# Peptides against a protein of PDB entry 5EFW: the designs that were tried, part 45

Target 1, 141 residues: chain A of PDB entry 5EFW
Amino acid sequence: TTLERIEKNFVITDPRLPDNPIIFASDSFLQLTEYSREEILGRNARFLQGPETDRATVRKIRDAIDNQTEVTVQLINYTKSGKKFWNLFHLQPMRDQKGDVQYFIGVQLDGTEHVRDAAEREGVMLIKKTAENIDEAAKEL

## One batch from the design tools (peptide; made by RFdiffusion4, then SolubleMPNN)

Design b1_p15_3_s4 (from b1_p15_3 with R2S D6S K13R)
Fold by OpenDDE base, seed 4:
Structure b1_p15_3_s4 (fold): chain B 141 residues (1-141), chain A 15 residues (1-15)
Amino acid sequence: as target 1 above (141 residues)
Amino acid sequence: TSWEESRALAEERVA
């Protein structure tokens, strides 16, 4: 499918299932996080968080989910092996034709470094565009 | 992994 061909780091979650679990993960995401698909499907994405993850930033993500809005943040995430990386993360709801939220799309920038200024703006534009591509691809399913 | 298979697996794990 078109969705499967998107070579970016992303997941799709289902807020209608308990704890808004990941229901789809791109191959790139698995490579980035060092998890297998079987290890993460059905789980909330919070397993990427760790000691240095800013709780205030996490709250922004949670608020966005609760309010069914989009959000873009940078936060520390951890791979399966415990490797710390900066995640420029964009989350947005995927809505049906009626406007009801069906899923959430989470996109992670390809890079693992903290970005600022022009680099951040460029990264934000990229992950937002990616999210739109995912949204369009998913609607074809 | 297809979308359908992925969703099915996720739902199975959650249930």
Scores: peptide ipSAE 0.560, ipTM 0.935, DockQ to the pose 0.831
Fold by OpenDDE base, seed 2:
Structure b1_p15_3_s4 (fold): chain B 141 residues (1-141), chain A 15 residues (1-15)
Amino acid sequence: as target 1 above (141 residues)
Amino acid sequence: TSWEESRALAEERVA
């Protein structure tokens, strides 16, 4: 499908299932995080958090999910091997024709470095555009 | 892995 061909780091979660688990992960996301698909499907994405992950930033993500809104943040995540990386992360709901939330789309910047200023703005535009592409692709399923 | 297979597997794991 078109969704499967999007070569970006992203996941799709299902808030209608217990604990809003990951129901789809791109190949790039698996490579970035060093997990297999079998290891993460059905799990909440919080396993990427660790000691240096800013809890206030995590709360922003949680609030966005609870309020069914979009959010863009940058936070420390950890790979399976324990390697830290900066995750420029965009989350937005995927809504049906009635406006009800079906899924959440989570997009991670390809790079693992902390970005600022123009680079951050560019990254934000990219991941937001990616999220829109994912939304459109998912609606074609 | 297809979208359909991925969703089915995830749902099975949560159930």
Scores: peptide ipSAE 0.555, ipTM 0.936, DockQ to the pose 0.794
Fold by OpenDDE base, seed 5:
Structure b1_p15_3_s4 (fold): chain B 141 residues (1-141), chain A 15 residues (1-15)
Amino acid sequence: as target 1 above (141 residues)
Amino acid sequence: TSWEESRALAEERVA
């Protein structure tokens, strides 16, 4: 499918299932996080968080999910091996024709370094564009 | 993996 061919770091979660689990993960995401597909499917994405992950930022993500809105943040995440990386993260709801939220799209910037200023703005534009592409591709499913 | 396979596996795990 077109969705499966998107070569970006992203996941799709299902808020209609218990604890809003990941139901799809791109190959790049698996490579980034060092997890297998079997290890993450069906789980909430919070396993990427760790000691230095800012809880206020996490709350922004949670609020966006609860309010069914989009959010863009940058937070520390951890790979399976415990490597820290700065995740420029964009999340947005995917709605059906009726307007109801079916899924959430989560996109992670390909570069895992902390970004600021122009680089951050550029990254934000990129991940937002990616999210739109994913949304469009998912509608074909 | 495919979308269908991913969803199926995920749903199985949370069921």
Scores: peptide ipSAE 0.563, ipTM 0.937, DockQ to the pose 0.851
Fold by OpenDDE base, seed 3:
Structure b1_p15_3_s4 (fold): chain B 141 residues (1-141), chain A 15 residues (1-15)
Amino acid sequence: as target 1 above (141 residues)
Amino acid sequence: TSWEESRALAEERVA
């Protein structure tokens, strides 16, 4: 499947299942977060959060899911080994032919530092474009 | 893994 060939950090979640679990994770995402596929499938992505993850930012993500809207934020995430990284994160709904939300697409751009200004804008454009590519690829499912 | 396998495994674990 074209979806499976996208070499970016991303997950697909299913809000129609309890707690909006991850139902697909790219190989790159697994490498980034240091988890196996078996460890994360069926789980909510909140396991990436930790002590220094900003709670207000997390609430923005939650609100976007509840309102079925897209959102782009930067937040601190943690790998399995406990390593912190800045995650430029974009989330958007994937809608069916009727316009109803079927899934959410989450794209992660990892970095050692919080990105600002032009670098942030470039990153945002990249992850949004990636999300659109995933959305298009998912139409083959 | 494939989309179908991933989805099936996820659904099984949630249930």
Scores: peptide ipSAE 0.568, ipTM 0.939, DockQ to the pose 0.829; fails the geometry check

Design b1_p15_4_s1 (from b1_p15_4, 6 letters changed)
Fold by OpenDDE base, seed 4:
Structure b1_p15_4_s1 (fold): chain B 141 residues (1-141), chain A 15 residues (1-15)
Amino acid sequence: as target 1 above (141 residues)
Amino acid sequence: MSISDVYPKKEIKPK
């Protein structure tokens, strides 16, 4: 499918289902996080959080979901094996023709360090562009 | 790209 051709780290979630579970995960995302698809689908993406994940940043994500808005943050996430990585994360709603939120798109840019300045700006542009591509492809869902 | 906690809701036990 067109969606499957997007070689980026991303998930699609369904806020209409209980706890806004992941309904699609890219192969790259699975590789990054070290989870199988079976382990991911149907779960809320919060399993990526851990001890050093900033709660205030998580709240920003929560607020964005609740308000059905986009957000871009950078936070510590954890792989299945417990490895930490910096996740430059962008989330945005996917809306139907009526403007109603159908899904959320989450795009992740992984790194070994917290990025700032030009590197962050570049990353943000990349993940936002990716999200738009996913949005277009996900219309097939 | 990496995926971070995208969807913080109230603590719901993951599958």
Scores: peptide ipSAE 0.036, ipTM 0.610, DockQ to the pose 0.052; fails the geometry check
Fold by OpenDDE base, seed 2:
Parts: C-alpha cells; sequence; structure tokens
Structure b1_p15_4_s1 (fold): chain B 141 residues (1-141), chain A 15 residues (1-15)
C-alpha cells in the first residue's frame, strides 16, 4: 500500500477503540523501538515511556488527544531493551469527511540529543510533512 | 516488559 511505502517512524492509532490502541506501525518504527508488530498492535503507545520521560510533556500529548488537536513535543522514550532516545514527536488527528476524528497519526524522529533551534525546526517540518503524507495515504484504510 | 510509549499510558485495548 501507499502507506507501507512511507519509510518513516510512525504509528496510527484508533481512538474509537478502548485505550486508543496502535492499529498500524511502520517497519522503521518497529526497528527503532525493537518491538515486533505482534507485540505492539492493539496496544497503547505508552509502553515507550519510562523513568526519565517528562510527565508534563506526556500530559501535553494527553491533552491533544482529549481535545482532538495536534501537538509537537520532544520526550525521552525507551526501546524494548531499555535504551533511551530523544523522540521529536508529532501527533495529529485524522478526520473523516464529516470532520470527525477517526485516527491519530504519530510520527517520531529519533535522536541521541535534545534538538533546538534550526535542527529542531528542520525536524518539526519533516515530521509534520510526514504526517500529512500519512494522512493522505491512510485514506486507503 | 514494554518500552516507553509516545502516548500517555492507558490500558491496552486489543484490536
Amino acid sequence: as target 1 above (141 residues)
Amino acid sequence: MSISDVYPKKEIKPK
């Protein structure tokens, strides 16, 4: 599918199902997080959080989901093996023709450092563009 | 064991 051809770290979740589970994960996302597809499909993406994940940042994500809005943040995430990485994360709702939210798109840009200034702006532009591409491709779902 | 999630921790709902 067109969606599967997007070579970026991303997931699609279904807020209409209990606990907003992941219903699609890119191959790159699986490689990044060190999980198999079977291990994450049907689960909420919170399993990426750990001790050093900033709770205030997580609340921003929660608020965006609750309010059905987009958000862009950086937070510490953990792989299956416990390896930490900085996640420049963008989340946005995918709406149907009526304007109702049917899915959420989450795009991750991983790094070893918290990025700022030009590097952050560049990353944000990239993940937002990726999210738009996913939104278009996901119409095939 | 699970890795840190990008989304807030909530109950896992099977597909």
Scores: peptide ipSAE 0.042, ipTM 0.613, DockQ to the pose 0.043; fails the geometry check
Fold by OpenDDE base, seed 1:
Structure b1_p15_4_s1 (fold): chain B 141 residues (1-141), chain A 15 residues (1-15)
Amino acid sequence: as target 1 above (141 residues)
Amino acid sequence: MSISDVYPKKEIKPK
């Protein structure tokens, strides 16, 4: 399985580089966010945040990165043109054979509204499964 | 123009 074949919204970041930049972005992610690959690679993914992005939720993401753990949240993100969307977001570390963190995998499920109940549970299940598929495919990185 | 900080960088704590 190759990363290019995974038709989902996701990025891979490198926490071992300054500011944990994006090193891979799926085509779907680029289409969703309206950015080109050149505009995204090498940058921290914070450019998706905006005025209505909940700072407490962002702190949860930060804490997960610092503690090398996974997290699942919903937050407001913005496209390049400024369009808001609800991002059901899952982040998890990718570890090497020794158990050390090599990368982080971020998976995004976009929606026009905040999801809840069964819809949220379905979305969480999907993005977590996607993250596992990415983890397997990215072993070649 | 606000930038999105989905992946805020902080020091990675060891296990």
Scores: peptide ipSAE 0.042, ipTM 0.584, DockQ to the pose 0.069; fails the geometry check
Fold by OpenDDE base, seed 5:
Structure b1_p15_4_s1 (fold): chain B 141 residues (1-141), chain A 15 residues (1-15)
Amino acid sequence: as target 1 above (141 residues)
Amino acid sequence: MSISDVYPKKEIKPK
């Protein structure tokens, strides 16, 4: 599918199901996080958080989901093996023809350090553009 | 496996 051809780190979640589980994960996301597809499908993406993940940032994500809005943040995430990485993360709702939220699209740009200024702006533009591409491709779901 | 969530609805649980 067109969705499967997108070579970026991303997931699609279903907020209409209990606990907004992941229903699709890109191959690169699996590689990044060191999880198998079987391990993550049907689960909430919170498994990426750990001791150094900023709780206030997590709350921003939760608020965005609850309010059905988009959000862009940077937070520390952890791989299955416990490796920390900075995640420049963008989340946005995917709406149906009636305007109701159907899915959420989450795009992750990983890095070894927190990015700021021009580097951050560039990354944000990239992941937002990616999210739009996913939105178009996900219409096939 | 890690149970940390990038989509926080609940508190982070340990792996």
Scores: peptide ipSAE 0.039, ipTM 0.615, DockQ to the pose 0.035; fails the geometry check

Design b1_p15_4_s2 (from b1_p15_4, 7 letters changed)
Fold by OpenDDE base, seed 2:
Structure b1_p15_4_s2 (fold): chain B 141 residues (1-141), chain A 15 residues (1-15)
Amino acid sequence: as target 1 above (141 residues)
Amino acid sequence: MSLLDIYPKKPIVPK
Protein backbone atom coordinates (compact mmCIF):
# COMPACT_ATOMS: atom_id res chain seq x y z
CA THR B 1 0.00 0.00 0.00
CA THR B 2 0.97 3.65 -0.25
CA LEU B 3 1.12 3.74 3.54
CA GLU B 4 3.60 0.88 3.66
CA ARG B 5 5.84 2.66 1.17
CA ILE B 6 6.47 5.59 3.51
CA GLU B 7 10.04 4.97 4.62
CA LYS B 8 9.92 6.88 7.90
CA ASN B 9 9.63 6.04 11.59
CA PHE B 10 5.96 6.12 12.47
CA VAL B 11 3.08 4.39 14.20
CA ILE B 12 -0.67 4.64 14.03
CA THR B 13 -2.67 4.20 17.22
CA ASP B 14 -6.36 3.67 17.89
CA PRO B 15 -7.73 5.86 20.68
CA ARG B 16 -11.10 4.14 20.39
CA LEU B 17 -9.55 0.98 21.81
CA PRO B 18 -8.55 0.65 25.46
CA ASP B 19 -5.22 2.37 26.23
CA ASN B 20 -4.78 3.72 22.67
CA PRO B 21 -2.72 0.81 21.31
CA ILE B 22 -0.45 0.74 18.29
CA ILE B 23 -2.30 -0.73 15.32
CA PHE B 24 0.35 -0.06 12.68
CA ALA B 25 4.12 0.35 12.79
CA SER B 26 6.46 1.12 9.92
CA ASP B 27 9.40 -1.14 9.20
CA SER B 28 11.74 1.73 10.04
CA PHE B 29 10.11 2.14 13.43
CA LEU B 30 10.67 -1.52 14.20
CA GLN B 31 14.30 -1.22 13.17
CA LEU B 32 14.77 1.90 15.27
CA THR B 33 13.22 0.47 18.41
CA GLU B 34 14.52 -3.09 17.94
CA TYR B 35 11.10 -4.67 18.41
CA SER B 36 9.26 -7.09 16.21
CA ARG B 37 5.84 -6.19 14.91
CA GLU B 38 4.32 -8.95 17.03
CA GLU B 39 5.87 -7.46 20.15
CA ILE B 40 4.33 -4.01 19.76
CA LEU B 41 1.00 -4.33 17.98
CA GLY B 42 -1.77 -3.94 20.51
CA ARG B 43 0.46 -2.14 23.01
CA ASN B 44 0.54 1.45 24.14
CA ALA B 45 3.72 3.17 22.95
CA ARG B 46 4.78 4.00 26.52
CA PHE B 47 7.14 1.01 26.48
CA LEU B 48 9.62 3.33 24.75
CA GLN B 49 9.93 5.43 27.90
CA GLY B 50 12.53 4.93 30.60
CA PRO B 51 14.37 6.46 33.54
CA GLU B 52 15.56 9.58 31.75
CA THR B 53 12.35 10.27 29.89
CA ASP B 54 11.07 13.65 31.03
CA ARG B 55 7.70 13.14 32.69
CA ALA B 56 6.60 16.69 31.95
CA THR B 57 7.14 16.04 28.25
CA VAL B 58 5.17 12.82 28.50
CA ARG B 59 2.34 14.78 30.10
CA LYS B 60 2.32 17.10 27.11
CA ILE B 61 1.79 14.08 24.88
CA ARG B 62 -0.96 12.78 27.14
CA ASP B 63 -2.68 16.15 27.14
CA ALA B 64 -2.59 16.30 23.36
CA ILE B 65 -4.20 12.88 23.12
CA ASP B 66 -6.85 13.76 25.69
CA ASN B 67 -7.59 17.04 23.95
CA GLN B 68 -7.36 15.47 20.49
CA THR B 69 -4.75 17.96 19.33
CA GLU B 70 -1.31 17.77 17.77
CA VAL B 71 1.97 18.18 19.64
CA THR B 72 5.67 18.23 18.83
CA VAL B 73 8.26 17.45 21.50
CA GLN B 74 11.69 15.95 22.06
CA LEU B 75 12.09 13.17 24.59
CA ILE B 76 14.42 10.36 25.55
CA ASN B 77 13.25 6.95 24.38
CA TYR B 78 14.78 3.52 24.75
CA THR B 79 15.20 0.63 22.36
CA LYS B 80 14.47 -2.94 23.35
CA SER B 81 18.13 -3.40 24.24
CA GLY B 82 18.02 -0.32 26.46
CA LYS B 83 19.83 2.06 24.14
CA LYS B 84 18.82 5.69 24.60
CA PHE B 85 17.96 7.98 21.73
CA TRP B 86 16.53 11.45 21.39
CA ASN B 87 13.14 11.29 19.79
CA LEU B 88 11.90 14.37 17.97
CA PHE B 89 8.29 13.31 18.09
CA HIS B 90 5.21 14.63 16.35
CA LEU B 91 1.69 13.45 17.14
CA GLN B 92 -1.51 14.44 15.38
CA PRO B 93 -5.04 13.11 15.12
CA MET B 94 -6.44 11.54 11.99
CA ARG B 95 -10.02 12.67 11.56
CA ASP B 96 -12.88 11.36 9.46
CA GLN B 97 -15.15 13.43 7.22
CA LYS B 98 -17.28 14.37 10.21
CA GLY B 99 -14.22 15.65 12.06
CA ASP B 100 -14.17 12.83 14.59
CA VAL B 101 -10.82 11.38 15.61
CA GLN B 102 -10.25 7.91 14.21
CA TYR B 103 -6.55 7.41 14.86
CA PHE B 104 -3.40 9.14 16.01
CA ILE B 105 -0.30 9.39 13.86
CA GLY B 106 3.04 9.38 15.65
CA VAL B 107 6.21 10.24 13.75
CA GLN B 108 9.69 9.82 15.25
CA LEU B 109 12.94 11.40 14.17
CA ASP B 110 15.76 9.72 16.06
CA GLY B 111 19.07 11.25 17.01
CA THR B 112 22.00 10.97 19.34
CA GLU B 113 21.53 14.47 20.69
CA HIS B 114 18.89 17.00 21.57
CA VAL B 115 18.57 19.18 18.48
CA ARG B 116 17.98 22.92 18.53
CA ASP B 117 17.71 25.93 16.27
CA ALA B 118 17.92 25.28 12.55
CA ALA B 119 18.37 21.53 12.96
CA GLU B 120 15.26 21.32 15.11
CA ARG B 121 13.22 23.45 12.71
CA GLU B 122 14.28 21.26 9.84
CA GLY B 123 13.38 18.12 11.73
CA VAL B 124 10.01 19.48 12.76
CA MET B 125 9.15 20.38 9.19
CA LEU B 126 10.16 16.89 8.08
CA ILE B 127 8.13 14.96 10.64
CA LYS B 128 5.09 17.18 10.18
CA LYS B 129 5.20 16.68 6.43
CA THR B 130 5.59 12.95 7.02
CA ALA B 131 2.52 12.95 9.25
CA GLU B 132 0.50 14.62 6.51
CA ASN B 133 1.69 12.04 4.00
CA ILE B 134 0.65 9.27 6.38
CA ASP B 135 -2.73 10.88 6.88
CA GLU B 136 -3.34 11.03 3.15
CA ALA B 137 -2.10 7.49 2.56
CA ALA B 138 -4.21 6.06 5.37
CA LYS B 139 -7.36 7.72 4.08
CA GLU B 140 -6.83 6.05 0.72
CA LEU B 141 -7.23 2.60 2.23
CA MET A 1 -9.81 -1.26 3.58
CA SER A 2 -9.36 -0.75 7.29
CA LEU A 3 -5.99 0.01 8.87
CA LEU A 4 -6.71 -2.96 11.12
CA ASP A 5 -6.44 -5.21 8.07
CA ILE A 6 -2.96 -4.11 7.00
CA TYR A 7 -1.09 -6.58 9.18
CA PRO A 8 -3.31 -9.49 10.17
CA LYS A 9 -0.32 -11.23 11.74
CA LYS A 10 -1.58 -10.43 15.21
CA PRO A 11 -5.00 -9.45 16.52
CA ILE A 12 -5.12 -5.81 17.54
CA VAL A 13 -6.08 -6.13 21.18
CA PRO A 14 -4.82 -3.77 23.88
CA LYS A 15 -2.38 -5.29 26.35
Scores: peptide ipSAE 0.092, ipTM 0.659, DockQ to the pose 0.037
Fold by OpenDDE base, seed 5:
Structure b1_p15_4_s2 (fold): chain B 141 residues (1-141), chain A 15 residues (1-15)
Amino acid sequence: as target 1 above (141 residues)
Amino acid sequence: MSLLDIYPKKPIVPK
């Protein structure tokens, strides 16, 4: 599918199901996080969080989901093996023809360090554009 | 299809 052809780190979640589980994960995402598809499908993406993940940032994500809005943040995430990485993360709702939220799109840009200033703006632009591409591709399914 | 949220999410009530 067109969605599967997007070679970026992303997941799609279903807020209409208990705990907003991941219903789709790109191959790149699996490679980044070191999890198999079977290990993540049906789970909430919080398994990527760990000791150094800023709880206030996590709350921003939760608030965005509750309010059905988009959000862009940077937070420390962990791979299955425990490796830390800075995740420049963008999340936005995917709405149906009636305007109701159907799914959430989450895009991840990984890095070894916190991104700032121009580099951050560039990364944000990239992941937002990616999210739009995913939204378009998913609606074609 | 839907996309994954990597950060702590609050449980969402089904429609």
Scores: peptide ipSAE 0.144, ipTM 0.666, DockQ to the pose 0.130; fails the geometry check
Fold by OpenDDE base, seed 3:
Structure b1_p15_4_s2 (fold): chain B 141 residues (1-141), chain A 15 residues (1-15)
Amino acid sequence: as target 1 above (141 residues)
Amino acid sequence: MSLLDIYPKKPIVPK
């Protein structure tokens, strides 16, 4: 499918299911996080969090989901092997033709450092554009 | 079709 051809780190979650589980994960996301697809599907994405993940940032993500809004943050995430990475993360709702939230799109830009200034702005533009591409591709399904 | 249908047709259950 067109969705499967998007070579970026992303997941799609279903907020209409208990605990908003991941229902789709890109191949790149699996490679980034070191998990298999079987280990990911049906789980809430919180498994990426760890000891140094800022709880206030996590709350911002939770609030965005609860309020059905988009959010862009940077937070520390962990791979399956325990490797830390900075995740420039963008989340936005995917709405149906009636305007109701159907899914959430989560896009991850990984880095070894917290990005600032122009680099951050560029990354934000990239992941937001990616999210829009995913939204368009998913609507073809 | 539903995004759930792109995988083997067993429903996704939260873990």
Scores: peptide ipSAE 0.029, ipTM 0.613, DockQ to the pose 0.038; fails the geometry check
Fold by OpenDDE base, seed 1:
Structure b1_p15_4_s2 (fold): chain B 141 residues (1-141), chain A 15 residues (1-15)
Amino acid sequence: as target 1 above (141 residues)
Amino acid sequence: MSLLDIYPKKPIVPK
């Protein structure tokens, strides 16, 4: 499918199911996080969080989901082996033709360092554009 | 097709 051909780190979650589980994960996302598809499908994405993940940032993500809005943040995430990485993360709702939220799209840009200023702006533009591409591809399924 | 049909190898059960 067109969705499967998007070579970026992303997941799609289903807020209509209990605890908003991941229902799709890109191959790149699996490579980044060191998980198999079987290990993450059906789970909430919070398993990427760890000791140094900022709780206030996580609350921003939660609020966006609850309010059905988009959000862009940068937070510490962990691979399966426990390796830390900075995740420039963008989340936005995918709406149906009636305007109701059907899914959420989460896009991750990984890095070894916390990005700032121009580098952050570039990353934000990239992940937002990616989210729009995913939204378009998913709606054609 | 539904997004749930993309990878049917594992049923979606919330954890």
Scores: peptide ipSAE 0.077, ipTM 0.652, DockQ to the pose 0.036

Design b1_p15_4_s3 (from b1_p15_4, 6 letters changed)
Fold by OpenDDE base, seed 1:
Structure b1_p15_4_s3 (fold): chain B 141 residues (1-141), chain A 15 residues (1-15)
Amino acid sequence: as target 1 above (141 residues)
Amino acid sequence: MSISDIYPKSEIKPK
């Protein structure tokens, strides 16, 4: 399976480069966020945040990156045109054969509302499974 | 403009 065949919203970032920039973005992600690939690659994904994005939730993401762990949160994101959406977001490190962090995988599940209970559990399972598929495909990077 | 980082600046440095 190749990255191009994964029809989900996701990005891959490189924490070894300054400011942990996006190095890969799926077509679906670009469609969701209304950005072109040229506008995304080489940038930190912070551009998705806005006035109503919860800072405490963002701190959880930061801690996960710094501690090289995975995290799953739900937060407000914004499209290029300023449209708000709830993002069920999963982030996990991609490790090399030696166990060192090589990249981070970010998977986004968009929604018009804050999902809870069974809907949230279902979404979490989906984005985690997606992340694993990406991890396998990204070994060719 | 963004006020926060979905992907905050990482403290991870290359070996």
Scores: peptide ipSAE 0.041, ipTM 0.618, DockQ to the pose 0.097; fails the geometry check
Fold by OpenDDE base, seed 2:
Structure b1_p15_4_s3 (fold): chain B 141 residues (1-141), chain A 15 residues (1-15)
Amino acid sequence: as target 1 above (141 residues)
Amino acid sequence: MSISDIYPKSEIKPK
């Protein structure tokens, strides 16, 4: 599918199902996080969080989901093996023709360090553009 | 400990 051809780190979640589970994960996302597709489909993405994940940042994500809006943050995530990485993360709702939220799109830009300034701006533009591409492609779901 | 949720539970309900 067109969605499968997007070579970026992303997931699609279904907030209309219990616990807003992942219903789609890109191959790159699986490679990044070191999980198999079978291990993550149907699960909430909270398994990426760990001891050093900032709770206040997570609350921003929670608020965005609750308010059905978009958010862009950087937070520490963990791979299956426990490796930490900085995740420049963008989340936005995918709405139907009536304007109702159908899914959430999560795009991840991984890095070994917290990015700032021009690098951050560049990354944000990239992940936001990616999210828009996913939104368009996901209409085929 | 509350494990921070990247994608916390949504209160959105299907119509």
Scores: peptide ipSAE 0.054, ipTM 0.623, DockQ to the pose 0.120; fails the geometry check
Fold by OpenDDE base, seed 5:
Structure b1_p15_4_s3 (fold): chain B 141 residues (1-141), chain A 15 residues (1-15)
Amino acid sequence: as target 1 above (141 residues)
Amino acid sequence: MSISDIYPKSEIKPK
């Protein structure tokens, strides 16, 4: 599918299922996080968080999900092996023709450092554009 | 599971 051809770090989650589980994960996402697809599908993406993940930032994500809005943040995430990375993360709802939220699209831009200023703005533009591409491709889901 | 939620539980209400 067109969705599977998007070579970026992203997941699709289903907020209509208990705990908003991941229902699709790109190959790049699996490589980034060091998890297998079987380990991820059906689970909430909270497993990426760890000791240094800022809880206030996580709350922003939670609020966005609850309010059915988009959000862009940077937070510390962890791979399966425990490696830390800065995740420039964008989340937005995917709505059906009626306007109801059907899925959430999460796009991750990984980095070794917290990005600022122009670099951050550039990254934000990239992951937002990616999310729009995913939204279009995911119409087939 | 981590207490922190990258993708926290959804409290989305029906329209």
Scores: peptide ipSAE 0.048, ipTM 0.628, DockQ to the pose 0.077; fails the geometry check
Fold by OpenDDE base, seed 4:
Structure b1_p15_4_s3 (fold): chain B 141 residues (1-141), chain A 15 residues (1-15)
Amino acid sequence: as target 1 above (141 residues)
Amino acid sequence: MSISDIYPKSEIKPK
């Protein structure tokens, strides 16, 4: 499918289901996080968090979900094996024709370090563009 | 307090 052709790290979640579970995960996301698809589907994406994940940053994500808005942050996430990575993360709602939120699209750009300035701006542009591509491709869901 | 959710429980109610 068109959605499956997107070779980026992303998930799609369903806020209309209890606990806003992941309903789609890209192959790249699975590779990045070291989880199988079966381990991820149906779960809330909180499993990516760990001891050094900044709660204030996570609260921004929470607020965005609650307010049905997009947000871009950078936070520490963890793989299944416990490996830390810096995640430049973009979240945005996927809306239907009436403007109602159907899904959330989460795009992850992984890195070994916290990025700033030009590198961050470049990453933000990339993940936002990716999110738009996903939004278009996921309309078939 | 415990760590917050990346994708916290949504306040969006199902239709």
Scores: peptide ipSAE 0.069, ipTM 0.640, DockQ to the pose 0.102; fails the geometry check

Design b1_p15_4_s4 (from b1_p15_4, 6 letters changed)
Fold by OpenDDE base, seed 5:
Structure b1_p15_4_s4 (fold): chain B 141 residues (1-141), chain A 15 residues (1-15)
Amino acid sequence: as target 1 above (141 residues)
Amino acid sequence: MSLSDVYPPKPIKPK
């Protein structure tokens, strides 16, 4: 399958460019965040953060990027209009044939409420599986 | 501003 056929909330970023900008955003992601594609591409995804976004959680994301590892967190994000939402977010590197990081894949669960316990675990499994699907699709391009 | 507990997109910090 192709990236465009994956009907989930996700972005792809390029850590080899300054500030690790978004280079691909799914339609669902745009709809959720209320931004146009033109407003998103070329920007670092930090624009989703706001006053109630936990800084320690953001640091976990930064550390994962710096260390080129995966991470799964929940944090408060904001739409363009300022609506707060809980973001169950999974980030993982996409590596080339030599093992070097080529891109980062960021996936967000579609849901309107914060999840805990079993529901959270199920959501994590879903977004991780989605990330793997994106990884496979991107390598086929 | 409206509140919601949606499970959507990622905020990323640069490396």
Scores: peptide ipSAE 0.032, ipTM 0.616, DockQ to the pose 0.032; fails the geometry check
Fold by OpenDDE base, seed 3:
Structure b1_p15_4_s4 (fold): chain B 141 residues (1-141), chain A 15 residues (1-15)
Amino acid sequence: as target 1 above (141 residues)
Amino acid sequence: MSLSDVYPPKPIKPK
């Protein structure tokens, strides 16, 4: 599918299912997080949080989901082996023909550090563009 | 209850 051809780190979740589980994960996302597809599908993405994940940032994500809005943040996430990484994360709703939220798209920038200033702006533009591409491709779902 | 999702993408370490 066109969705499978997008070579970026991303997931798609279904808020119409209990606990808003991941229903699609890119190959790159699996490689980064060190999980198999079987371990990821059907789970809420909160398993990536850990001791140093900023709770205020998590609340921003929660609020965006609850309010069905987009959000862009940077937060600490953990791989299956417990390895910490900075995640420049963009989340936005995917709406159906009626305008109702059908899915959430989560995109993550490839990077090993917290980004600032021009680098951050560039990264944000990139992941937002990626999200739009996923939105178009996800129409096949 | 409120749904909380956190996603990852980057290779190895924080700053």
Scores: peptide ipSAE 0.033, ipTM 0.617, DockQ to the pose 0.028; fails the geometry check
Fold by OpenDDE base, seed 2:
Order: sequence, then structure tokens, then C-alpha cells
Structure b1_p15_4_s4 (fold): chain B 141 residues (1-141), chain A 15 residues (1-15)
Amino acid sequence: as target 1 above (141 residues)
Amino acid sequence: MSLSDVYPPKPIKPK
């Protein structure tokens, strides 16, 4: 599918199912997080969080989901093996023609460090553009 | 434990 051809780190979740589980994960996302598709599908993406993940940042994500809005943050996430990485994360709802939220699109830009200034702006533009591409492709779901 | 991921805590169920 067109969605599967997007070579970026991303997931699609279904907020209409209990606990907003992941229903699609890109190959790159699986490689990044070190999980198999079977281990991820059907789960809430919170398994990426750990001891050093900022709870206030997580709350921002929670609020965005609850309010059905987009958000862009940077937070510490962990791979299956426990390796930490900085996740420049963008989340946005995918709405149907009626305006109702069908899914959430989560795009991740991984890094070894917290990015700032021009690097951050560049990353944000990239992940937002990616999210838009996913939104268009996901209409085929 | 603070299992903080990209998404906040919510129940699991695939589509």
C-alpha cells in the first residue's frame, strides 16, 4: 500500500478501541524500537516510556489525545533492550470527511541528543510533513 | 513503574 511505502518512523493508533492501541507500525519504527510487529500491534505505545521519560511531557501528549488535537514534543523513550533515545515526536488526529477522529498518527524522529534551534525546527517540519503524507495514505485503510 | 512511551497509558486492543 501507499502507507507501507512511507519509509519513516511512525505508528497509527485507534482511539475508538480500548486504550488507543497501535494498529499499524512502520518497518522503521519496529527497527528503531527493537520490537516485532506482533509485539506491538494491539498495544498502547506507552511501552516506550521509562524512568527518565518526563511525565509533564507525557501529560502534554495525553491532553492532545483527550482533546483530539496535535502536539509536538521531545521525550526520552526506550527500546526493547532498554536503550534510551530522544524522540522528537509529533502526534495528530486523522479525521474523516465528517470531521470525526478515526485514528491518531504518531511520527518519531530519533536521536542521541535533545535537538534545539535550527535542528529542532528542521526536524519538526520533517515529521509534520511526514504526518501529512501518512494522513493521505491512511485514507486507504 | 513509569512506563512512559510516546503515548499515555491506555488499555490494549488491536483492530
Scores: peptide ipSAE 0.032, ipTM 0.643, DockQ to the pose 0.048; fails the geometry check
Fold by OpenDDE base, seed 1:
Structure b1_p15_4_s4 (fold): chain B 141 residues (1-141), chain A 15 residues (1-15)
Amino acid sequence: as target 1 above (141 residues)
Amino acid sequence: MSLSDVYPPKPIKPK
C-alpha cells in the first residue's frame, strides 16, 4: 500500500524540521480544508484552528508531541473559507527501526457536529486503524 | 489566522 492510495483525511509532519511542518497531505485532506497542496506543504498545521478551537484541547495535542505519545481528541477546525467543522483527530508518532520518532501522523474525521457515544467510538477505531495503515505505507518515505 | 498549534512546533523531548 502506498500513501497516495489511502483515501482518508491525513497529514504527515516532520518534527525534526523547524516548526514541525506538514510534509505530506492526502487529496481528501485538501478537499476537506479547501487548501491547495502548495498552500499547506511546509507549514505547521495550526492554520486549521480558529476562534472557537478549545485551547485546552490544543494543549493536549502539544503535550502528546512533546512526550512522543499518541492522542485522540475532538476539536473545532476551520476551512480556508472559514467554515467550522468538528474534527475527531488522532495523532501518533511514526518511529524508525531504532525507535526514534521520525514523523507524526495526523488523521482527521470531519463532522458537522460533535460526535458522542457509539459514533465516537466507531470514529476512533476508524482513525486509529487508518493511522496504522499510514504508518506502514510511510516507511517508504 | 490560527490562534494556536494543532501540531506544535516544540521539539520532541528525548526518551
Scores: peptide ipSAE 0.049, ipTM 0.645, DockQ to the pose 0.074; fails the geometry check

